# Peptides against a protein of PDB entry 7RZF, part 58

Target 1, 358 residues: chain A of PDB entry 7RZF
Amino acid sequence: PFQEEHLKQLYKIVPIKDIRNLYVTFPIPDLQKYYKSNPGHYLGHLIGHEGPGSLLSELKSKGWVNTLVGGQKEGARGFMFFIINVDLTEEGLLHVEDIILHMFQYIQKLRAEGPQEWVFQECKDLNAVAFRFKDKERPRGYTSKIAGILHYYPLEEVLTAEYLLEEFRPDLIEMVLDKLRPENVRVAIVSKSFEGKTDRTEEWYGTQYKQEAIPDEVIKKWQNADLNGKFKLPTKNEFIPTNFEILPLEKEATPYPALIKDTAMSKLWFKQDDKFFLPKACLNFEFFSPFAYVDPLHCNMAYLYLELLKDSLNEYAYAAELAGLSYDLQNTIYGMYLSVKGYNDKQPILLKKIIEKM
Target 2, 358 residues: chain A of PDB entry 7RZF as posed
Amino acid sequence: PFQEEHLKQLYKIVPIKDIRNLYVTFPIPDLQKYYKSNPGHYLGHLIGHEGPGSLLSELKSKGWVNTLVGGQKEGARGFMFFIINVDLTEEGLLHVEDIILHMFQYIQKLRAEGPQEWVFQELKDLNAVAFRFKDKERPRGYTSKIAGILHYYPLEEVLTAEYLLEEFRPDLIEMVLDKLRPENVRVAIVSKSFEGKTDRTEEWYGTQYKQEAIPDEVIKKWQNADLNGKFKLPTKNEFIPTNFEILPLEKEATPYPALIKDTAMSKLWFKQDDKFFLPKANLNFEFFSPFAYVDPLHSNMAYLYLELLKDSLNEYAYAAELAGLSYDLQNTIYGMYLSVKGYNDKQPILLKKIIEKM

## One batch from the design tools (peptide; made by RFdiffusion4, then SolubleMPNN)

Design b1_p11_8_s4 (from b1_p11_8, 5 letters changed)
Fold by OpenDDE base, seed 4:
Structure b1_p11_8_s4 (fold): chain B 358 residues (1-358), chain A 11 residues (1-11)
Amino acid sequence: as target 1 above (358 residues)
Amino acid sequence: GPTLPEVILRI
């Protein structure tokens, strides 16, 4: 366990690659025994969320961060870390203190809202989906993985333990959240900009770094993080599949797409899956407009329209991705292409959202 | 405990 002297530390690290990363790290208790509730996953899901009102959304809007990952990591024996990792822009590298302030504002929002059972249920459902459709690893790799997991889980649960959430434990969520405080923080900034400004070398990899105490004034600034009204909990993910029924192969199933609708305004081809037997579908739409590419103006308007459409759909992109749905929108010489892929159950919902924005 | 650089290198 880290002592007080190991907390409130800033590490400036020189990478080998030209990368800019921020790691905000909190020592937490060993949570392995709580795998059925996985409070670190709950917090990682929220802190790492990419939807409207998320931490990442705000940090992206400021041009400071490209990506964000939140979650627990194994530490040494008897403790773990909760880590918030962000990919920094060049501008974000100048605003690290403010980025971390926003992290603590989001954490404060989580404290104010308290643990949400519906969020836990979504995590449970997402993990159940991921488990159900996990690709079977090769026997050797699978056996090796199981053997590793046996150190942590009962034999009966080994197959499911990584994915199965069973117990909503708001007390454990709060316990972890109570460790996510400025007084417990360890910050690492990874940037080439620290080259020639370091005074230490890490013994294992030769990584050059400088260690500094975080000033008490900065810690106090983070301790006084208010509720930022831009931060909101995510809305319910409407794209999580619940129906996994696989329809029987039709007797007239063709190895190629069959034309099932032919009208003056539309043609529809259909092919049933005869190979994968997954509750997934690929919906592909080609829209033809005689105006799409008649001249450069119409071409540019069609491009701009599609970019605006994509932007308007960003609010759903992450929720769809989490639920194993994706969409693609492209300009074509004849108009527009739309693709919706993934679990078929909620594809109509996503398609409706797309159409409503069109 | 592990140094933060060590932890980062494990991530």
Scores: peptide ipSAE 0.019, ipTM 0.576, DockQ to the pose 0.132
Fold by OpenDDE base, seed 3:
Structure b1_p11_8_s4 (fold): chain B 358 residues (1-358), chain A 11 residues (1-11)
Amino acid sequence: as target 1 above (358 residues)
Amino acid sequence: GPTLPEVILRI
């Protein structure tokens, strides 16, 4: 277990590659016995969320962070870590204290809202989808993984234990959230800007670093993290598939797209899946406009239109991605291309949202 | 290589 001397530490690390990363790490209890509730996954889902009102959304809006990952990681025997990792911009490297303040503000928001059963249910449903459609891992990798998992899970549950959430345990969520405090923090900043400013060398890789105690005044600032009104819990993910029915192959199914509708304004081609037998579809739309590429002005307007459209859809992009949906929007010489891919059940919802923003 | 040496996680 980390002693008090190992807490409230800042590590400045020189990377070999030109990377800027921040790791905010909290020692947490061993949660392995709680795999059925997986409170660390619940917290990782929220802290790592990318939707409106998320931690990442706010840190991106300030130009400080590009990406964020939150979650539990295995530690040594008898403890784990909860880690918030961000990719820092050059500006973000100057605002690390403020970035961490925002992390604690978001954590404080999670404390104020309390554990949400609907969020747990979404995590459960997402994991169930991921499990159901998990690609057959390479047998050798799978067997090695199972052998490792057998140390921790009943044999009957080994296949499902990583994916199936069964028990909503708000008490365990609160317990983990109570460990995510400034007094329990370890911070690592990875940047080439620390070159020539280090005083230690790591024994295994020769990584140069400096260790510093985080000042008590900084710890107090983080302890006094107020509720930031910009932070909100995510909205319900409307894109999570619930219907996984695979339609029977039609007798007249063609190996190529067949024209099924021909009108003055539209042509529709359809091909049924004859290979994968997944409850997935690819919707592809080509929009033709005689004005899209007539001159540089119209071309630039069409480009700007799509950039604005993409920006207006960002609120759905992450939720769709989590649910196994994706969209693509591209300018073409004839107009625009739209693609919607993934589980077919909620594609109409995503398509409707796209069309409503067009 | 590993961005955080396991050692820094163990220290």
Scores: peptide ipSAE 0.008, ipTM 0.519, DockQ to the pose 0.305
Fold by OpenDDE base, seed 2:
Parts: C-alpha cells; sequence; structure tokens
Structure b1_p11_8_s4 (fold): chain B 358 residues (1-358), chain A 11 residues (1-11)
C-alpha cells in the first residue's frame, strides 16, 4: 500500500529506445471482486476513447500526443493501478503539466456527467463480440492463462469472467473516479532528454531515473481543473454488431465470384463464404471516372478529394474499429477504390456514412 | 522482464 510519501511523485526516466512516453498512474483498490461490473474497464473505455470530444482528440489537436491508452493494471496484492499512458510528441514533452491538466478536466467531465448505463451496455456488447470470436489461443498459453485466472474466478466463470459484464455498478465507477485525483497521482515521463540529468539507477535493469516531488502549486492547479467545453462523452456506437446469423450456403454457390448484376453503369460480383462460416463480409467497390487521370491537375484534384473524404470520415473510424469494422479508400488510375470489411450486420450503416460524405 | 510500466509501478 502506498503511503502518502509515495504519492504526488514525478519520475524522469531515461529509455534505451528513442521513445517519449507519459504515464499518469493512480493507486486504486483491488477491483478483482468486482469483475462482473469491471468499473476500471468502463473508465478505460471513456478515457482511452479516440472519437470527437475525447481526451486524445484534444491532445492531438494541440500536437502534443499521438496515442493514448487508459485502463487498470494489476499491482501487488490488495491494490491495482489505473494508468493513463500517452505517446508524446517533442512538443508534448514540453507541455506535460498541461496534458495532465487536460486529463483531470476530462475526469471532471466524467464526474459531472455521472455513470452512463448505455456506455456500460456498449462495453458489455463489445466484450461479448470479442469473446464469441476469440481465436483459439495456443493451447499452452491458454492453459497457463486459465491456471492464473483460477486464482481469481470460480471455475465455471473462468472462461467468461474476463469478457462478461453482467452488473452495472455506478457506485463502483464513482468510487474509482474518486481515486483519480491529483493528490493520488504518480507521474512518469520517459525521454532520452533526461540523459545526464538523473541521480538514481533502478536495480533490475539499470534504468536511470530522477525522482522529484510534484510541487504543491501544480497539484493545486490540477485539483482546480475546470470543465473544458471541448470534452464530451462519445456518441453511441452504431457499428456494434447484434446479428451474427450465418446464412445457409446457396445451392448454386460457386467457389469463385459470380456476376449477379450487369448494367450499363455497374457490374456486381458475389461470392458466398464456403470456408470460414463467419458473420463477416468484404465489400469492394471500384469507381471509374474518365477524368481521374486525364492530366496532372485532375490527378491532384482526385488525390485531394480522397484526402478530404478520409478526413471527413475520421469521426467514424474509431467507432468502426471498436466494432470490428474497417474501411479503406484509395486512388486508382481509373478513379477510386473503396473497401469495407468486418462484421456483416452493421456494414450497411458504415457504407451509408461513407457514401453520404462522398 | 517486466515492461517499462511494471518498472515504473515498482519504483
Amino acid sequence: as target 1 above (358 residues)
Amino acid sequence: GPTLPEVILRI
């Protein structure tokens, strides 16, 4: 258990690799007994969200952060950690205090909005999808993992306990949020820029570091984090599959794509899956324009159009990815290529959103 | 060995 002397600490760490990372760590109670509600996963989902109004979106807009991960990690017996980890830009390394301020502003937004049952339901549904389609792990790894999990879960629940959310516990979400406070923070900054500025060496790996107390004025600044109007809860993820029905193989199904529609404006080929029997599909579209590559101007316009289209679709990219959907857009010498892949159920929704932006 | 986060958590 961390004593007060172990809190409000800053670690400046020299990496072997040329990396810039920030770790904002909070000691939290052992949440293992609450696996059915998993409040740390709920908070990790929101804090680590990449959609509009997310913490990452704001930090990216400032050019300070490339990636963000939020979640719980196991600690020693009787406690866990909640960690917010970001990949820092060179500029972000200069703005660590402000980055952490934005983290506390986002956490304050989560407190103000309170626990959302619909967000819990999305986490539940996403985990159910992930569990249902979990690839068979290598037997040795799977057995070792199960053996480890048996210490924590009833035998009957071991296979599902990591994935099955069963209970919405707003009280536990609030309890964890109450631990995500500046007075309970441990900060680690990882950068080669600290080389020659360290005074300690870690015994296990020889990692050079400096430990400093975070000034009370900085702690107070983070404690007074206001609501930032740029931070919003995510919208509902429309791409989460709910129908996993596999259609029976058609009697006339061919092992190759068959031409099922031939018109003056379009040709359509279809192949039913005869091998994998997954509720997944691949939609591929080739658009032909006689103007796409007529001259360098048209080529550049087609390129710019596609870049603008991709940018306009970024709001859906993360939500689609979470739901096991992906899209790809490419320029071709004849026009444009579009691919939509993943779970079949919500592909029409993603396709419609793409076409509406075109 | 422990990941960098694990080292940070042990420090």
Scores: peptide ipSAE 0.016, ipTM 0.597, DockQ to the pose 0.276
Fold by OpenDDE base, seed 5:
Structure b1_p11_8_s4 (fold): chain B 358 residues (1-358), chain A 11 residues (1-11)
Amino acid sequence: as target 1 above (358 residues)
Amino acid sequence: GPTLPEVILRI
């Protein structure tokens, strides 16, 4: 367990690789016994969210961060860590204090909104989907994993404990959220820019680092993090599949796509899955325009249109990805290509969102 | 060996 002297510390670390990372780490209690409610996963889902009004969206808008990961990590016996990790831009490396301020502003937003049962339900549903369609791991890896987790879970729950959320525990969410405070923070900045500015060497790998106490004024600034009006809870994920029915193979099922509609303005080909038997579909659309490739101006306009369309769809991209849906948009010499892939149940919703932005 | 994050957590 970290003593007070180990808290409010800043580590400047020299990497071997040319990477820029920020780790904001909070010691938390061991949450293993709470696997049925998994409050750390709930918080990781929100803090690590990439949708509009998320922490990442704001930090990306500033040009400070490329990626963000939030979640719990196992520690030594009797404690865990909650970690917020970001990939820093060159500019972000200059704004680490402000990045961490934004983290605490988002955490403060989570405190103000309180635990949301609907968010827990979405996490539960997403995990249930992931469990249901989990690929068979290699037997050796699987058996080794099972053997490891048998120390923590009843035998009957070992297969499901990682995926099946059963209990909404707002008290435990609040308990973990209460540990996410500036007075409980350990900060690590990883950058080659610290080369020649370190005074310590790590024993295991010879990693060069400098340890500094975070100034009390900086801690106080983070403690006084206000509500940033740019931060919002995510909207409900409309793309989470609920129907996993596999339609029976039709007697007239063709081994290749069959033309099922032929009109002056459209052709439609269909092939039923005869191999995978998954509740998944792939929708491919090719749009033809006589103007798409007529001259360099029209080509550039078509390119710009598609980039703007992609940008306008970014609000749905992460929610779709979480739900096992994806889309792709490409320019072609004839016009545009659209692909929608993943679980079939909510594909019409995603397709509608795409069409509404077109 | 421990990842860089694990090293950071052990310091």
Scores: peptide ipSAE 0.014, ipTM 0.580, DockQ to the pose 0.289; fails the geometry check

## One batch from the design tools (peptide; made by RFdiffusion4, then SolubleMPNN)

Design b1_p12_1_s1 (from b1_p12_1, 4 letters changed)
Fold by OpenDDE base, seed 1:
Structure b1_p12_1_s1 (fold): chain B 358 residues (1-358), chain A 12 residues (1-12)
Amino acid sequence: as target 1 above (358 residues)
Amino acid sequence: SPSYTEEVEAVL
């Protein structure tokens, strides 16, 4: 258990690798017994969200952070940590106090909105998809993992316990969220810029670091974090699959793509899956334009168009990825290539969003 | 889940 002297600490760490990272760590109770509700996963999903109005979206807009991960981690016996980890830009390394202020503003937004049952249901549905289509692990790896899990879960639940959410527990979400306070924070900044500025060496790995108390004025600034109107809860993920029906293999199914439509303006090939038997599809589109590659100016304009199109689709990219959908957009010498891949159920929704931005 | 480097885990 961390005593008061272990809280409100700043660690400046020199890495072996050329990385810039910020770790904002909160000691939390052991949540293992609450696996059916998994309040740490609920909070990690929201704090680590990448959509519009997310913490990452605001920190990216300032040029301070590239990536963000939020979630629980195992700690010492009977303790866990909730961690917010960000990859820092060179500019972000100068704004660590303001980055952490934004983290507390987002956490304050989560307190003000309270626990949302619909968000829990989306986490449940995403986990159910991940479980249902879990790749067959190698038997030895799988059995070793299951043997480890048997220490924490009943035998009948071991197969599902990591994935199956059953109980919406707003009380436990609020309990964990109440631990995410400035008075409980441990901050680590990882950067080579601290080389020659450290006064301690870690015993096991020889990691050079400096430990400092976070000033009371900084803690007070974070305690007084207001509601930032830029932070919003995610919208509902419209891409989560609900239909997993696999159509029977047709008697006339071809081993290769068959031409099923041939017109002056379009050709369509189709192949039914005869190997994987998954509720997945690959949609591939090649668009032909006589202007796409006629000269360097048109080539550069076609490139710029696709970059702007990709940027306009960023609002959907993360939600689609979470739901097991992806898209790809490429310039070709003939025009443009579009690919949509993943679960077939919501592919028409993603395709429609792409075409509406085109 | 967040991934610490072994270096960060040893200090924290």
Scores: peptide ipSAE 0.038, ipTM 0.764, DockQ to the pose 0.717
Fold by OpenDDE base, seed 4:
Structure b1_p12_1_s1 (fold): chain B 358 residues (1-358), chain A 12 residues (1-12)
Amino acid sequence: as target 1 above (358 residues)
Amino acid sequence: SPSYTEEVEAVL
């Protein structure tokens, strides 16, 4: 068990690679027996969320963080860690205390809102999608992973256990949230800026580091983390597929795209999938405008328009990605190109959102 | 799950 001497510690680590990372770690109980509820995944989903009102959204808006990952990890025997890892900007490296304050403000928001069954259901549905298609998309990688998980799960559940969410356990979510406190924190900052400022060397890899106690005043600052009104729970992910029906191959299915609509304003080409048999589609739109590239002004306007459109759609990008949808927007010499890819069920919703922002 | 570097895992 981590003794009090192992808590409230700051590690300044010199990396081999030129990276800037912050690891905010919390020792938690072993949650392996709770894999059917996976409270650490629930919290990792929310803390690691990238949508509006997320922790990452706020930290990005300040220019302090590029990426964020939240979740549980295996630790020493009978213990796990909950970890929030961020990629730091040069500016973010100067604001580590404030970044961690924002983490505790977000955690405090999660405590104030309490466990949400609908969020658990989304995690369940996302995991069910991932499980359903894992084997179809990556048949070669499956056998090597099975051998590792056989040590942790019953043989009957070994294929499903990583993805199986069955039980909403708000009590376990609250129990983990109760461990995500400043008094339990272990902080690692990874940066080359600590070179020549370390006093210890790790025995296994020769990693140079300095260990410091986090000042009690800083711990108290984080303990008094208020409710930051910028933090909000995510909205429901409207892009999660629920229909996985594969339509039968049409009798007249061509091996190449067929022109199914030809009008003065539009041509539509269609090809049914005859190879993958996945409930996926690719919608590709090429927009032609005689004005888009007529002169440098129009080129710049078309570029600016597309950048603004991409920015306005960023609120949906993460939710779409989680749901196995993607979009792409590109300038073309004739106008613009839009692509929507992934599970076909919710593509019309994403397409509608794109059109509403155009 | 967070991706640790082996370096960070060895220190923590």
Scores: peptide ipSAE 0.073, ipTM 0.791, DockQ to the pose 0.679; fails the geometry check
Fold by OpenDDE base, seed 2:
Structure b1_p12_1_s1 (fold): chain B 358 residues (1-358), chain A 12 residues (1-12)
Amino acid sequence: as target 1 above (358 residues)
Amino acid sequence: SPSYTEEVEAVL
C-alpha cells in the first residue's frame, strides 16, 4: 500500500520517443473480487467517454488533449490503480494543472449525479456483444488472455467473468469514486521537454526522470474543483444491438450482388451473406449529382459540404463505434459515397441520423 | 485498459 509519502507526487519523465503524455493515477483497492459488478469499468467508460459533455470533449475544445483513456489497471498484490491517460498537445503540456482540475470537475460531476443503472446496463450490453463475437472475429488473441485470467477466476467463470456484468453495485462505484481524490493522486508527465532537467535514472530501462511533491496549494485547488456546467453524463447509446438473429439463406441467394430494384432514380443491389453468418451488414450508397464535378468551384463546394457533414455527425461517431457501427463519407467524381457497416440491428438508426444531417 | 508504457510503469 502507498504511504502518504508516495501520494501527491509529480513525475517528469523523458521518453525515448517524441511523445507527450499525462498519466493521472490513483491507488484503489483490489477490485478483482467485484468482477461481477466491475465498478472500475463503469467509471472508465464515463471518464473515457468521447461524446458531447465528456471530459475529452472539453479538453479537445481547449486544444490541450488529443485522446483520453480511463480505467483500472492491476497493481501489486492487494491494490490496483485507476488511471486517466491523455495524449497532450504542445499547448496541453503547459496546462497540465488545469487539465487535472477538469478531471476532478468531471469526477465531481459523477459524484453529484450518482451511479446510473442505465449506464451499467449499457456497459453490460456492450460487454455481452464483445463476448458473443470475440471468437468469431479475432481467434488469435484468445489464448494469451485466458491464461492471464485463469490466475484470478474459477475455470468455469474464466470465459464469462471478464465480460459478463451481473450486479449493479452503486456502493462500489461510490467507493472507487471516493479514492479518485487529489490527496491520493500520482501524476506522471512524459515529454522530451524535460531532457536535461531530470535528477534520477530508473534502474531497468535507464529512464530519466524528476520526482517532485505536488504543492499543497495545487492539491487544494483540485480539492475545491467545482461543478463545471460543460460536463454532462452521456446520452443513452441508441446504437447498441439487441437483435442478433441471422436470417436463413434464401433459395434464390446469388454468389454475387443481384439487382433487386431498378427505377429511373435508383438501383439497388443485394447480396446475402453466404460465408460469415454474422448479424452484420454493409450498406453502400452512391449518390450522383451532375453538379458535383462540373467545375473547380462545385468540386470545392462538394468537398466543404462533406467536411461539414462529417463534423456534424461527430456527436454520433463515438457511440456508433462503441456499438460496433461505423460510417464513411467520401467525395466521388459523380457526387458522394456513403458506407454504413457493422451490426445490422441499429444500422437504420445511424442511417437516419446521417440523412437528417444531410 | 490505459496504454501504460513500460517506461512509465518502471518509474511509478
Scores: peptide ipSAE 0.043, ipTM 0.770, DockQ to the pose 0.650
Fold by OpenDDE base, seed 3:
Structure b1_p12_1_s1 (fold): chain B 358 residues (1-358), chain A 12 residues (1-12)
Amino acid sequence: as target 1 above (358 residues)
Amino acid sequence: SPSYTEEVEAVL
């Protein structure tokens, strides 16, 4: 466990690679015994959310951050870390204090809303999907992972303990959220811009760094983080599959796509899955327009249209991805290509959202 | 999960 002298510290680190990262780290209790409720996963899901009103959405809108990851990480014996990691833009590197302020504003929003059982249920359902369709890990990786997990879980639960959420524990969520405070923060900024500005070298890797105390005024600024009205809890993920029924292979199933509909305006080909037997589908649409490539103006308009369409769909992209759905939109020499892939159950919902924005 | 680089883990 860190002593007070190790808290409220800023580390400026020179990377070997040309990267710009911010790590906001909080020491938390060892949560391993609470794997059935996994309060750190609940908080990581919300803090790391990418939808409208998320921390990442606001930090992206300011041009300060490209990506954000939130979650728990193992520490030494008897404690863990909760970490918020962001990929910084060049502009974001100048606004690190304000980025961290927004993190504390989002954390304050989570305190104000309190633990949400429906969010826990979504995490449970997503994890159940991920477990059910977990690809067979390579035997060596699987064996090493099991060996590690056996230190923490009963043998009977080893296969499921990482995925199966069973208990909604709002008390534990609040307990972890109470550790996410400015007085407990350790900040690392990773940037080549610190080259020649460091005074320490790490013994093992030779990493050049500078350690500084975070000023008490900055800590107080973060402690007084208000409720930013731009931050909202995510909406319910409508794309989470609930039906995993696999239809029987039809007797007339062709090894190649068969033309099942032919009309003046549309052709439809279908191929049933004869190999994977997964509750997944690939919907591919090619739209033909005689105007798409008639001249450079129409080509540019078709490009701009797709960029605007993609932007208008960003609100669904992350929720779909979490649920194991994806879409792709591309310009073609004949018009446009749309692909919708993943679990078949909620594909009609995603497709409808796409078509409503078209 | 947050990907610490070995560099950051060595300093923190």
Scores: peptide ipSAE 0.053, ipTM 0.776, DockQ to the pose 0.715

